# Peptides against a protein of PDB entry 5H65, part 191

Target 1, 294 residues: chain A of PDB entry 5H65
Amino acid sequence: QYLERTPLCAILKQKAPQQYRIRAKLRSYKPRRLFQSVKLHCPKCHLLQEVPHEGDLDIIFQDGATKTPDVKLQNTSLYDSKIWTTKNQKGRKVAVHFVKNNGILPLSNECLLLIEGGTLSEICKLSNKFNSVIPVRSGHEDLELLDLSAPFLIQGTIHHYGCKQCSSLRSIQNLNSLVDKTSWIPSSVAEALGIVPLQYVFVMTFTLDDGTGVLEAYLMDSDKFFQIPASEVLMDDDLQKSVDMIMDMFCPPGIKIDAYPWLECFIKSYNVTNGTDNQICYQIFDTTVAEDVI

## One batch from the design tools (peptide; made by RFdiffusion4, then SolubleMPNN)

Design b2_p23_6_s2 (from b2_p23_6, 15 letters changed)
Fold by OpenDDE base, seed 1:
Structure b2_p23_6_s2 (fold): chain B 294 residues (1-294), chain A 23 residues (1-23)
Amino acid sequence: as target 1 above (294 residues)
Amino acid sequence: MLSQILKQLLELHEEWEREEELE
């Protein structure tokens, strides 16, 4: 597991694939904006996707809000239903379904709400007050997940997304298979509903320079590199500031690279075919900046 | 008797209604 430090000039001359330990300065990085670096990654098909913007979600939930909840799907053994009629918005109906645990409604901090016909703002308000929220719609015979383009589960400020390519959605009654109907673990919910959950990842390109050579290394990491979860950073200003501070530390603006701190990290080389051209690329792996600053 | 969670939901609904009236 131990790797000797290798200068970049030597690495640049070697064939791929190989693993290296390096000590280099972060000359530059892209994208510069944090929100542009956070993506969704499927662990199964490996597709990278953009995190939906608020505007995207607004459209999805607005469309869902135009649908009237099906009365025949209310108040099952799995959930109790309450219907709200808005005073404004032409009497829009919103259905809130409270999932029961063994026929009993849990406490708010353990509750899963199924929301039918809610707007983004309404759903967010509910998710802030109650443990978990799933946006749903009335299917033919059961409630169904509203749309995989929207979160399948919202817990507080965390939005959990599923892969459209790899998921085979099942109806909401499949939540009955969950033994624990209090904790609402995202992976368990996903499994019950036939969802392959996506992972939040930081995606960046680092330009590394050790004085002997310069190379670009790709970073795809969920929570190890910054010791900050990519899943939480978009909704937490303090976490965003922390990431920015880390990047500014390694790549301080307005000063010469000679004054930059040294970054120790692991990189692996790999071959990439781009048309008729074969090139060697590099990826950062198994690196935590908090431990690698020297 | 209404469960605590239902009471909380009703309270939230009342808050929403008040907000809508102010708009």
Scores: peptide ipSAE 0.185, ipTM 0.795, DockQ to the pose 0.012
Fold by OpenDDE base, seed 3:
Structure b2_p23_6_s2 (fold): chain B 294 residues (1-294), chain A 23 residues (1-23)
Amino acid sequence: as target 1 above (294 residues)
Amino acid sequence: MLSQILKQLLELHEEWEREEELE
């Protein structure tokens, strides 16, 4: 609902929790680097974690590539399997499983591939050619998700991650529960496999100044603030540039704060207790900067 | 540039699609 604009000096004197509408200048923000501001957030346990780097994924997939695909798990009612042996790389075996819909292979733009033994590079290339990719490994009786430290689902350039703490992984055959085996909706895949999907979020701290006072406000937002999905920004140079431009607009380098544009946003106050210390903190919510620039 | 594995996968998928259409 509508909130009257409140000056920061008044807010700083009030007890939490409360919600406010403010108009302030972005004096500074942290982190300064975009890639440092994108995190993964669990909607269930609320844990924040870093998005795995390429090097992290390389290690995971390299480890997976040391395992030999189990022949007994190939060619089920759910998927058709093909094995390739690399000429190089010590004859590494890669298993590709094409998931079927009611016994029929979908078109390439609708298919889900289960990959075991693939490198990061190979998996990424596959995800660009096929609709969806899940990195898997051979379990005792069924294929299983490779590792929740890696994406459980890759669609194009988007990596979908799951929460290790909250997920109770189920075997790949549980994909049979999906009625539609063509669209491969990430949430549906996650549910079928017992995964609590993580959400990409921008995590930043804004120092806001309206001339009456200064406060720090925490931003945790997935797609509203910048009108850019956090899930896509790391893999899209144009989106990265857009975010950088927005931040430069609000906090231009080499310019005095008096010339900064005004930011209108909503903030909520909340109490944080650390031992005997009680602190009031602030979080930005329900704010889109593109609409609130003056 | 696609690896040999990727080329094979693409070819295989197309082949499988064609085979199913003929069944």
Scores: peptide ipSAE 0.094, ipTM 0.678, DockQ to the pose 0.010
Fold by OpenDDE base, seed 4:
Structure b2_p23_6_s2 (fold): chain B 294 residues (1-294), chain A 23 residues (1-23)
Amino acid sequence: as target 1 above (294 residues)
Amino acid sequence: MLSQILKQLLELHEEWEREEELE
């Protein structure tokens, strides 16, 4: 893993693919807004998509709340069901299903709730009190995931999403295949339900300059670069501030680049063919931001 | 502040836990 530091001018002359260790200043980056840099990435089809906005989720859950829970699907060997009728004039019915572990209800901090007909606000509140929440709907023969446009699993403030393209959804009863029905590992839940989980990633383009040359490097990283999980940053103001502070530190506004700190990172080159043109591109990898004091 | 339904849910779950412990 050890690589000697290579100046950018030398890198720019070399063929791809290769790996380099560099020390450069962050001249600029895009996008400038953090919210625009956080994406969902599919590890299978490699599609990048936007994280759904709260307004989008509100619509999905509101639509789900218009559907009446099917009584025939309540109280199975997998879960116990409780139905509430809201006090509003519409009398909205909300079904909460408590998933059991071998016929026994887990502790609240280990419990998976399947919620049918809940609003975004209600679901979020539940996720703060219970270990895990899955938004569901009544299918023909079983409960089913509500919508892959919404989280398939909510744990605290973390929303887990699945790829619509790569997922082949299975019914909720497939959770029976899970041996451990207490921890509710997102990947295990996804596998049981036929979901290809999406990965939160920071997606940015860095313009790097070490005084010998300038190159653009692509960053797609989930938690290593900033040492902040992309999956949590959108829901945590302090984490957002931290990322912003880091970026401002490396690329301070209104200051000349000569005063910028040095960024040490690893980059890999790769070939991209666009029609008749061959281009060498660069990607940051295996890097945690570190300011060189020198 | 929790809605009434959420309060009921939490209370119900706690009750279920207690009942199961007694069985």
Scores: peptide ipSAE 0.093, ipTM 0.679, DockQ to the pose 0.010
Fold by OpenDDE base, seed 2:
Structure b2_p23_6_s2 (fold): chain B 294 residues (1-294), chain A 23 residues (1-23)
Amino acid sequence: as target 1 above (294 residues)
Amino acid sequence: MLSQILKQLLELHEEWEREEELE
């Protein structure tokens, strides 16, 4: 739908909800640090969560490593199991389960590993060599996902998380429902295990100024705004630099706002009730800034 | 005949064991 450009002064006088096309300068933005802007968003309950830090994951996997794999759950029709005993004084046992496709072990680049009792370092090493890794634990009757506070699926450097509130976890044997046991699509794995996958999103507040007025607009976007996936940016220095360059272009440090480039974007207004007060807020949507940079 | 994936796993295990011995 074609929207004509509307000045901010006119927008500020109108009731919500409405959609607008605007041309404004990015006076300022928050947060300033990129890593602070990357969050996990649930598409169902809409809660925002912080991306777990390495230290948080270390604790979770360390706790999991204190538990001994249940021998009764090894070597099923779904997976073959290998048990490693560490040579340290504790003799920690790690179970690696290789998921089979119709009774056949797949190639390493198509393999799903279930890891039980592994440390973060060990899990990362496995994920670098094999296609997909799921951290698991021994349940009463089956293997189960270790913890939703940790990734339910690791593919290379990408950590996939699930919503604790919206997920109803099912046992690992539910992976049998997947017809294709080679591609291991995150959404399919999540569905099989009863997980509502979280989405990586950029979360920022933009202060926009077009000379007629100033308003704050909220940005929540996964991959359209920067044309960079939020899911990959934390693990890729080049992508981080690219985002920083884009932000510096629109909001250059040490330069007056008069010299800032114009940003064209779509914003929508919406009502927020805070107690007895009704406030109008604004959100950026369907906007790509990277096309103007090339 | 050991599958390629099992071979890779065994190699990884050997690497881990060597690293533990050095620590």
Scores: peptide ipSAE 0.186, ipTM 0.796, DockQ to the pose 0.012

Design b2_p23_6_s3 (from b2_p23_6, 14 letters changed)
Fold by OpenDDE base, seed 1:
Structure b2_p23_6_s3 (fold): chain B 294 residues (1-294), chain A 23 residues (1-23)
Amino acid sequence: as target 1 above (294 residues)
Amino acid sequence: MQQQILQQLLELDKQWREEEALE
């Protein structure tokens, strides 16, 4: 996009919608805590929701772990099943179903596990050893996804979530439709199971100041702005530090704004209704700051 | 950006401001 740089004072006087190129300093930003800025977004219904906390997942998996796997659903053409009985007094039964590729069990790094009755801790341990894990439960005629409030797919430390509103879940046997049963692409898995995958996004409010005016603009971005995936940041301390460093660079604490670096970005203005009030909001778009930091 | 998203962002921003005020 070729836009002439416009001072904030001029932008603040104009009607929406419009696009602008600006050069401003980041006076402040919200939220200050990174974990509060990471949300899940549905590309279809456009709902923003919180990333489930460990406590939420614990409850879901704990509840699932109270259910006994159905023996009738074990060892199908799609998967081989192994059952463990926990050594605790409860004697929980945990079923792990190893998805086969053309009747052959893949290597661990390519294998999809369907876990039935596992706790969060157990599931996480297995996800670290195997390529992919899907929490499941015994349905009437087939295994089914456990709960869309929990990840439908765990790959390493990455949790993939689906939209409850937009998804129409199908049974596990629909994984048979996947030609490649080794790579387990999240979007393909989601499609096979009738899941609309949610997208991780950074959501922030930037207060921008170019000396002529002050403007608040929203950032909603998955991986472009920081060149860091929102999907990975919560589970990676190094990525978190990187984001923090970027923000500290643009908005250094204890320093006067006159010494702040200039941020060049694009913003869009929108007319929005907030209750009974009509107001203009601004959004940062098509902007990458990481290139300026490196 | 969808209006629905913008409305949600406004609400989130409000929440963040309120939380910040309590800190």
Scores: peptide ipSAE 0.426, ipTM 0.887, DockQ to the pose 0.745
Fold by OpenDDE base, seed 5:
Structure b2_p23_6_s3 (fold): chain B 294 residues (1-294), chain A 23 residues (1-23)
Amino acid sequence: as target 1 above (294 residues)
Amino acid sequence: MQQQILQQLLELDKQWREEEALE
């Protein structure tokens, strides 16, 4: 992708679509809060969604916890089941299903747990101990994924989400199709269960200024721009600090723009219809800031 | 589609601007 540098003033006069290489300063960016920049993107239907918050998940799992595990679905060739009854007024039953590999229970760190009736807190505790957890519910003939509004897979602190629109959920027994029942690769799990995985993306608006003109460009990127996965940033304080530091470096507070570092990046222009208005929008692509600091 | 994404981005950008104006 060799492109000559084009000044923003020239770009602003040109029709879309086109690709440009630019050198500009980051005058400002939106949103300022990192957590607001992290979204979920479906690669199939291209919908952008908010990452569910803990409060949202609490509700989902609380609702799921009101359902009693079906005894008929316990202890299959795929998994061994253990049932706990809480010592509270409700006597809530929680089922944990330990997925077996060829009839043998894997080591705890390699074992996939299917949790039925667990609260968010309980699920998180188990995910920390066993690494891989799928929230499930009792279906008519098999265990099923609880809700695509919640993670279909929790691995450590990482929440994997699926697209409600594009997914055609299959029952848990479809995990049998996985040859390796120890690694639990999210994409493989998703495929087995008929889930279209959502992708974590950074979504930002950059205001770029090269002295000849000002241009707003969108950033939508998963891991290239910051060289930090969007999928991990929300759960890792150090990664958050790193992103913040990068943004502060390019757009330092309290300093005049003249002192800002130059950012080299690629942008693509698009014709976009917004209501009754036709406008040209710009998107940053194939850019890594760590390599583009000049 | 890229167009669909861009439209969503425009909407998000609008929301962010509105939020900033309220701060």
Scores: peptide ipSAE 0.430, ipTM 0.886, DockQ to the pose 0.850
Fold by OpenDDE base, seed 2:
Structure b2_p23_6_s3 (fold): chain B 294 residues (1-294), chain A 23 residues (1-23)
Amino acid sequence: as target 1 above (294 residues)
Amino acid sequence: MQQQILQQLLELDKQWREEEALE
């Protein structure tokens, strides 16, 4: 739908909901730290969550590592199992289960590993060598996902998370429902295991100024605004630098706003209840800024 | 956008403002 450009002063006088096309300068934005802007969003219950820190994951996997793999659950039709005993005083047991495709082990770059009793460091090392890793634990009758507070799937440097509220976890044997056990698509894995996958999103508040008025608008976007996936940015220094560069371009430090570049974007207005107060909020949508930067 | 998301964003914004004030 074509929208005419509307000045902020006019928008501020109108009732919600409406859609607008605007041209404004980015006076300021929050949060200033990129890490704080990346969140996990459930598409079903719409809960926003923090991305777990490494320290949080360390605790989860450390706890999991205290559990001994159940020998009865090793070497099924779905996977072949190998067990390692650490040389430390505790003699920790680590199990790696190699998922088979029709009874045949796939190539390492196509193989899904189920890791039981591994530390974060060990899991990350394995995920770098193998395409896909799922942290698991021994259940009563089958392997199960370790914890939804940790990634249900690790592919390279990408951590895939599931919603605790919306997921109804199923045992690992449900991976048998996948016809192709060489291309481990996160959504397919999630579906097989009863997981509602969370989405990485950039969440920011933009203060926009076009000279006629000032308006605060929220950005909630996965990959369109920066043309950079939120799912990859936290683990890639180059992508982080790119986002920082974009933000510095639109909101350069130490420079007066008169010299700021103009930002063209679409915004939606909403009626929102904040406690006992009703207010109008604005959201940026269907906007890409990267094309103007490159 | 869902109302629940907007409410969460309002809370986050408040938090960010408070954190910025401490910096």
Scores: peptide ipSAE 0.427, ipTM 0.888, DockQ to the pose 0.788
Fold by OpenDDE base, seed 3:
Structure b2_p23_6_s3 (fold): chain B 294 residues (1-294), chain A 23 residues (1-23)
Amino acid sequence: as target 1 above (294 residues)
Amino acid sequence: MQQQILQQLLELDKQWREEEALE
């Protein structure tokens, strides 16, 4: 529905909750570093969490690599297995399981690999050559997802994560429930394995000023605001540059605010308890900056 | 739903302000 434009001074006097259409300048924003603004959000429990860093993943995969693949779990109706022994002093074993579609190995661009005992570097190399990768470990009776602290699915450079709190993990053989074992849609994989997929979101605080008043509004958005998916930005330098350019456009360094472009957006007000204090908070919604630049 | 998210955002905002103060 259409909302009439409301000046910030009027909004600041009103009770929550309400929705507004505003026109304001972006005086400042935080965090200044893009990687700090990208978070993971659970659609069920609504927990916000950090995207794991490379160092975090290194530790997880290193720990996984200390385990030897179980021979009894190799070469099932679901997948064909190949084992490599590294040339390092320990002779680490790495298992790659190629998931079959109706008993036939798909083409490389449609193939899902289950990787057991691989390092982050090795997993990344394989993910660049094959369409989809799931890090796994040997369970008692079946392969299992390695760790929800790491991606449950890697497709190219995109890491798909699951919620530890809301997920009830099932063994890898549950992938048999998928009729199409070539496309490997993340949501379908997640459903088959009992995973609640996390959503990438941009999280920022905008200080907005329209000359009548100043208010802070939170941005929590996946792909609409920048028209750039939060799920892809961390692994794509060009996308990162694009976001930086957009932010620099709205909040140019070394320039007075009087020369800033106007931002048109929608905001919602909420009553929020912060400790012993009740305050009104504002959140940006249903806004695309590319279309709202004046 | 919104309350839970907003409370987390408030905490993040606090953290960001603290980090900025240290810079």
Scores: peptide ipSAE 0.413, ipTM 0.879, DockQ to the pose 0.808

Design b2_p23_6_s4 (from b2_p23_6, 14 letters changed)
Fold by OpenDDE base, seed 4:
Structure b2_p23_6_s4 (fold): chain B 294 residues (1-294), chain A 23 residues (1-23)
Amino acid sequence: as target 1 above (294 residues)
Amino acid sequence: SMSQILQQLLELHKQQEEEEEEE
C-alpha cells in the first residue's frame, strides 16, 4: 500500500494501531554490537533467544563425545553407519550415519550425515563436504537429536536451531517420512523431527528523529532490512562488515545529527499494556535500506 | 587424527558411490 510520509510529531499524537511511512534520521541504536543484535526467534511462542556461542557448542559436543554409540542402532534401512575410534589415549568413538535415499547412498552434496560423538570442528568440516549434518545421540530405541541447545541441522556454515519450549522431539527414524532424501530442506527436517525451527533475526531499537519529534522503533527482521540474512551474518566477516558499514553510514560516530543521512522506512504502532500503563510502541516493517542513498 | 577420520569418511563415501554405479 502506498502511504504518504507522516512527520513524527503527528504520529506521536495518534492512537494505535496504525501504519506510517516516515523519513527520519537514525539518532542512535541499540545494541551497538552486531553479535548482540542477532537473536533466535520462535514463530510459535515468540521467545527471543541468544545465538549459542562456539564455546557453548564445544561443551555440548564434548559432552556428547563421552557417550558410546549404541551398536544396536547402527546400519538401519535409513542409514549406513561407520564407527571410528580416535587414536588418542581416551579412545573416543565417533559414529557417522549416512542417510540413504531409497536404500541408495546419495552423492555427498545431497547426503545427510548423522554424527554421534563428533567435535564441533569435525562437524563443521563434514558440513563443508556433505549437504547436511545432524548431531545425534543414541536413544533407547533409536537415534535422537543430541540437544536443542545445539543445531539440529548444519548446512555449510548455517546452523539451524529449534525451540526447546515448542518442540516435541521425535526419533531419527521419522526422517523416513520425507519423500525426497536428497534435498534436506530445514523446515521439512524440522517437521519430521517435531522441531519448531527458530528464525534468525536482527533485533534492534532505533531512535528516530526527523526534526519534528523523536520516536523509538523496534526492528525485528530476518533478511529484508539490510538485505543480509541474519542466519549468515555471524559466520561471514564480509557480511558483518557490511552491516557495520550500513549502521555507521546512518549513525556515524562523532558527527552531528544534522549531517546524518535520511532513513526512509515504514513503522507500525501498537498498544502495549504494562500493568496500569498503556503505552504505544512502534515497529519497523517492510523496510529495505537501500545501499545507494542517493 | 581428525583429518584421518574425515579422509576415511570421504573415501568410504566415494567407494559406495562407485559400487552403486557399477551395480
Scores: peptide ipSAE 0.031, ipTM 0.655, DockQ to the pose 0.010
Fold by OpenDDE base, seed 5:
Structure b2_p23_6_s4 (fold): chain B 294 residues (1-294), chain A 23 residues (1-23)
Amino acid sequence: as target 1 above (294 residues)
Amino acid sequence: SMSQILQQLLELHKQQEEEEEEE
């Protein structure tokens, strides 16, 4: 539906819920640091979570590495297994399981590895050489996903996470249900393992000013607003610079707001109850900034 | 070392690929 432009002063007087098209200047935004704006969002329960840091992952994988791989779970119809004992003082055992496609080992660029007892560094190295890596542990009767606090699937530099609340984990043998064991589509892997995948999202608060009024609007977006995927931005310096440039364009440092460019966007109002207080909040939706900067 | 594990893994994979190509 075509929405006419509405001044902020008029919007601020109206009841929610409503949708608006606005033209305003971005007075300020939070958080200022890009890495703080990237979150994980569950499409089912709608919880927002922090993206785990390398330090957090290191701890998880170190803990996993304290467990010895179960010899009984090696070399199944689904995968071929190899075990290494590290030459370090701890003599850590690492098991790598190569998932087969119809009994045949795929090429490295199509191969899924299951890693048991690997460190973050080892897993990252493997993910650069093979199509996909899943951190696993020995369960009672089968291999299982290591921990939903860590990625359930690593493809190159992309870490795929699952929702702890919404997922009902199934054993690794459920990968047999996948007809194609070469593409390793994250959604298919997640479905096979009973995982609800989390989505990377930008989460920001914009203070908008059109000269008639000031409004705070919430942004939650995965790839539309910046035309940059939130899933890739943390691992790509060029993408980070691009986002920073966009934000600097709308909020140039050291310049008066009168010189700021106009931002055209859609916002929706909604009611939020905080105890006895009813507040009207605003969210940016269906907005692409890149189209307005041309 | 981690490097040795990676090397062994790659060698194993290569051997298996070669065996499958010869079949």
Scores: peptide ipSAE 0.031, ipTM 0.654, DockQ to the pose 0.009
Fold by OpenDDE base, seed 1:
Formats: structure tokens, sequence, C-alpha cells
Structure b2_p23_6_s4 (fold): chain B 294 residues (1-294), chain A 23 residues (1-23)
């Protein structure tokens, strides 16, 4: 839909909800650190969560590594199992289960590994060699996902997380429902295991100024605004640099706002009730800045 | 070491692939 440009001073006087096209300068933004701007969002319950830190994952996997793999759950029709005992002082047992496709072990680049008792470092190393890795534990009757606080699926450097609130976890044998056991599409894996996958999103607040007025607009976007996936940015230095460059372009340090480039974007207003006070808030939507920069 | 485990896993996987191709 074509929207005419509306000056911020006019928008600030109008009731919500409404949609606007604006041309404004990015006076400032928060948070300044990219890592702080990337969150996990549940599409079902809309809860925003922090992306777990490596330290958090280390704890989870260390705890998992204290458990001994159940021998009874090894070598099923779904997977072939191998067990290693670490030579380290504690003799930790690690089980790796290679998921088969119709009884045949796929190539490493197509193979899903289930890892039981692995450390973060071990899991990361495996994810660089195999298509996918799922951290698991021995359940009562089957292997189960280790913990939704950790990734349910790791593909290369991409960590896929699930919503604890919305997920109803199913045992690993439910992967049998997947016809194609080579591509390991995250959504398909999630569905098979009863997981509601979380989405990586950029969450930022922009202070916009068009010379007539100033307003704050919220940005929640996964891959459109920067044309960079939020799911990949934390693990890719080049993508991080690209985002930083974009932000520096719109909000250059040490330069007066009069020299800032104009940002064209769409914003929508909405009402927020905080106790007795009704506030009008603004959100950026359907906006891509990369097309203007590139 | 972890590197040895990874190497063993890769070797094992390769062996299984080769055995399945020969079958």
Amino acid sequence: as target 1 above (294 residues)
Amino acid sequence: SMSQILQQLLELHKQQEEEEEEE
C-alpha cells in the first residue's frame, strides 16, 4: 500500500493505531552493542529471550556429560552408536549416535549426529564435520533432547533453539517420521521432536528525527532490515562488520545530525497501557535499509 | 584427545560408508 510521507510532528499528534511512511534521521539507537540487540523470539507465545552465552552452554553440557549413556538405547534401527571413554582423569563416557537413512549411514555432510555426554567444544568440532548435531541424553525408554536451554540442533555455526514454554518434547525415535534423513531441515526436526523453534531477531530502539519532531521507534526484525540474518550474525565476523557499517552510515560518530543521511522507513503506532497511563509507541516495519546502502 | 576422537569418528564413518557401498 502506498503511504504518503508524514512528518513526525504530525504523527506525534495522532491517535494509534496507524501506519506511516517517514523520512527521518537516525539520531541515536540502543543497544549499541550488536550482541545485545540479538534476541530469541517465540512465534507462538512471543516471549523474548536472551541468546545463551557460551558459558551457559558449557554448564549445560558439562552437566549432561556427568551422565552415563544407557547401553540399552544404543544401536537402534534409527541410529548406530559408538561410545568413547575419555582419557582424561574422570573417564567420561561419550556416546555418538549416527542417524541412518533407511538403514544406511549417510555421508558425513548429510549425517545427523546425536551426541550424549559431549562438551560444548566437542559438539562444536563435530558440527564442523557433520551436517547436524543434536545434544541428547538417555531417557527411560529412548534418547531424548538434552535441554531446551541449549540448542536442539547445531548446523555448522548455527545454533537452533526451542521455546521451553511452547514445546512438548518427544523422544528421538520420532525422527523416524522424517522421510528425508539427509537434509535435516531445522523446522522439520523441530516438528518431529515437538519443538517450537525460536527465531533470532534484532531488537533495537531507534530515535528518529526529521527536524519537525523526534520519536522513538522499536525494531524487531529477523533478516529484512539489514538483509542480514540475525541467526548468523553472532557467529560471523563479516556479518557483524556489515551491520556495524550500516549503523555507522546512518548514525556516524563525531558528525552533526545535520549531515546524517535520511532514512526512509515505515512505522506503525500502537497503544501500550502501563497501569493507568496509555502510551503510544512506534514500531518499524517492512523496511529494508540495505537496498539503499548497497 | 578430542582430536583423536574426531578422527576416529571420521574414520569409522568412512569405513561404514565403504562397507555399505560394497554391499
Scores: peptide ipSAE 0.029, ipTM 0.647, DockQ to the pose 0.010
Fold by OpenDDE base, seed 2:
Structure b2_p23_6_s4 (fold): chain B 294 residues (1-294), chain A 23 residues (1-23)
Amino acid sequence: as target 1 above (294 residues)
Amino acid sequence: SMSQILQQLLELHKQQEEEEEEE
């Protein structure tokens, strides 16, 4: 829809909800550090979560490695299993299950691994050689996802997370519902396992100033604003640099706001009730800045 | 070692692929 540009002073006087097109300068933004701006968002319950740190994952996988794989759950129609006992780690048992496609083992680049008792380092190494890795544990009757606090699916350097609140986990044998077991689409895997996948999002607060007024607008965006996926930025130094460059361009340090470039964006107003106080808040939406800069 | 496990996994995978190609 075509929206005419509205000055901030006019917007600040209007009731919510409404949509606006604005032209303003980015006076400031929070958080200043990129890694602090990347969060996990549930599209169903809208809970925001921190992306787990490597240290957090280490603990989860270490705890998982204390449990012995159940031999009864090895070698099913869905997967072929191999178990190893480590020499130097008090005989830790690691089980890896190779998921088959119609009884046939696919190529490594198409193969999903289920790993039980693996460390983060081991899982990461495997994810570089195989299509995907799922951390699992032995349940009573089947393999189960290890923990939703850890990735339910690892593809290369991409960690896919699920919502603990909204997910109703199903056993690994539910992967049988997937007709194609060579293309491991995260959403399909999530659906099969009863997982509501979390979305990586950039979460920032922008202070916008057009000379007529100042307002704060919330940015929650996965890939449109920067034209960079939030899911990839934490694992790619070049993407991080690109985001930093964009932010520095709009809000250069040590320079007066009068010299800042104009940012054109869409914002929507909405009502928030905090106790007895009704507040109007603003959110940036359907805005791409990268195309205007490049 | 972790490297040994990885190597064994790759070998197992290769063997299974070869067996399936022969059938």
Scores: peptide ipSAE 0.029, ipTM 0.649, DockQ to the pose 0.009; fails the geometry check

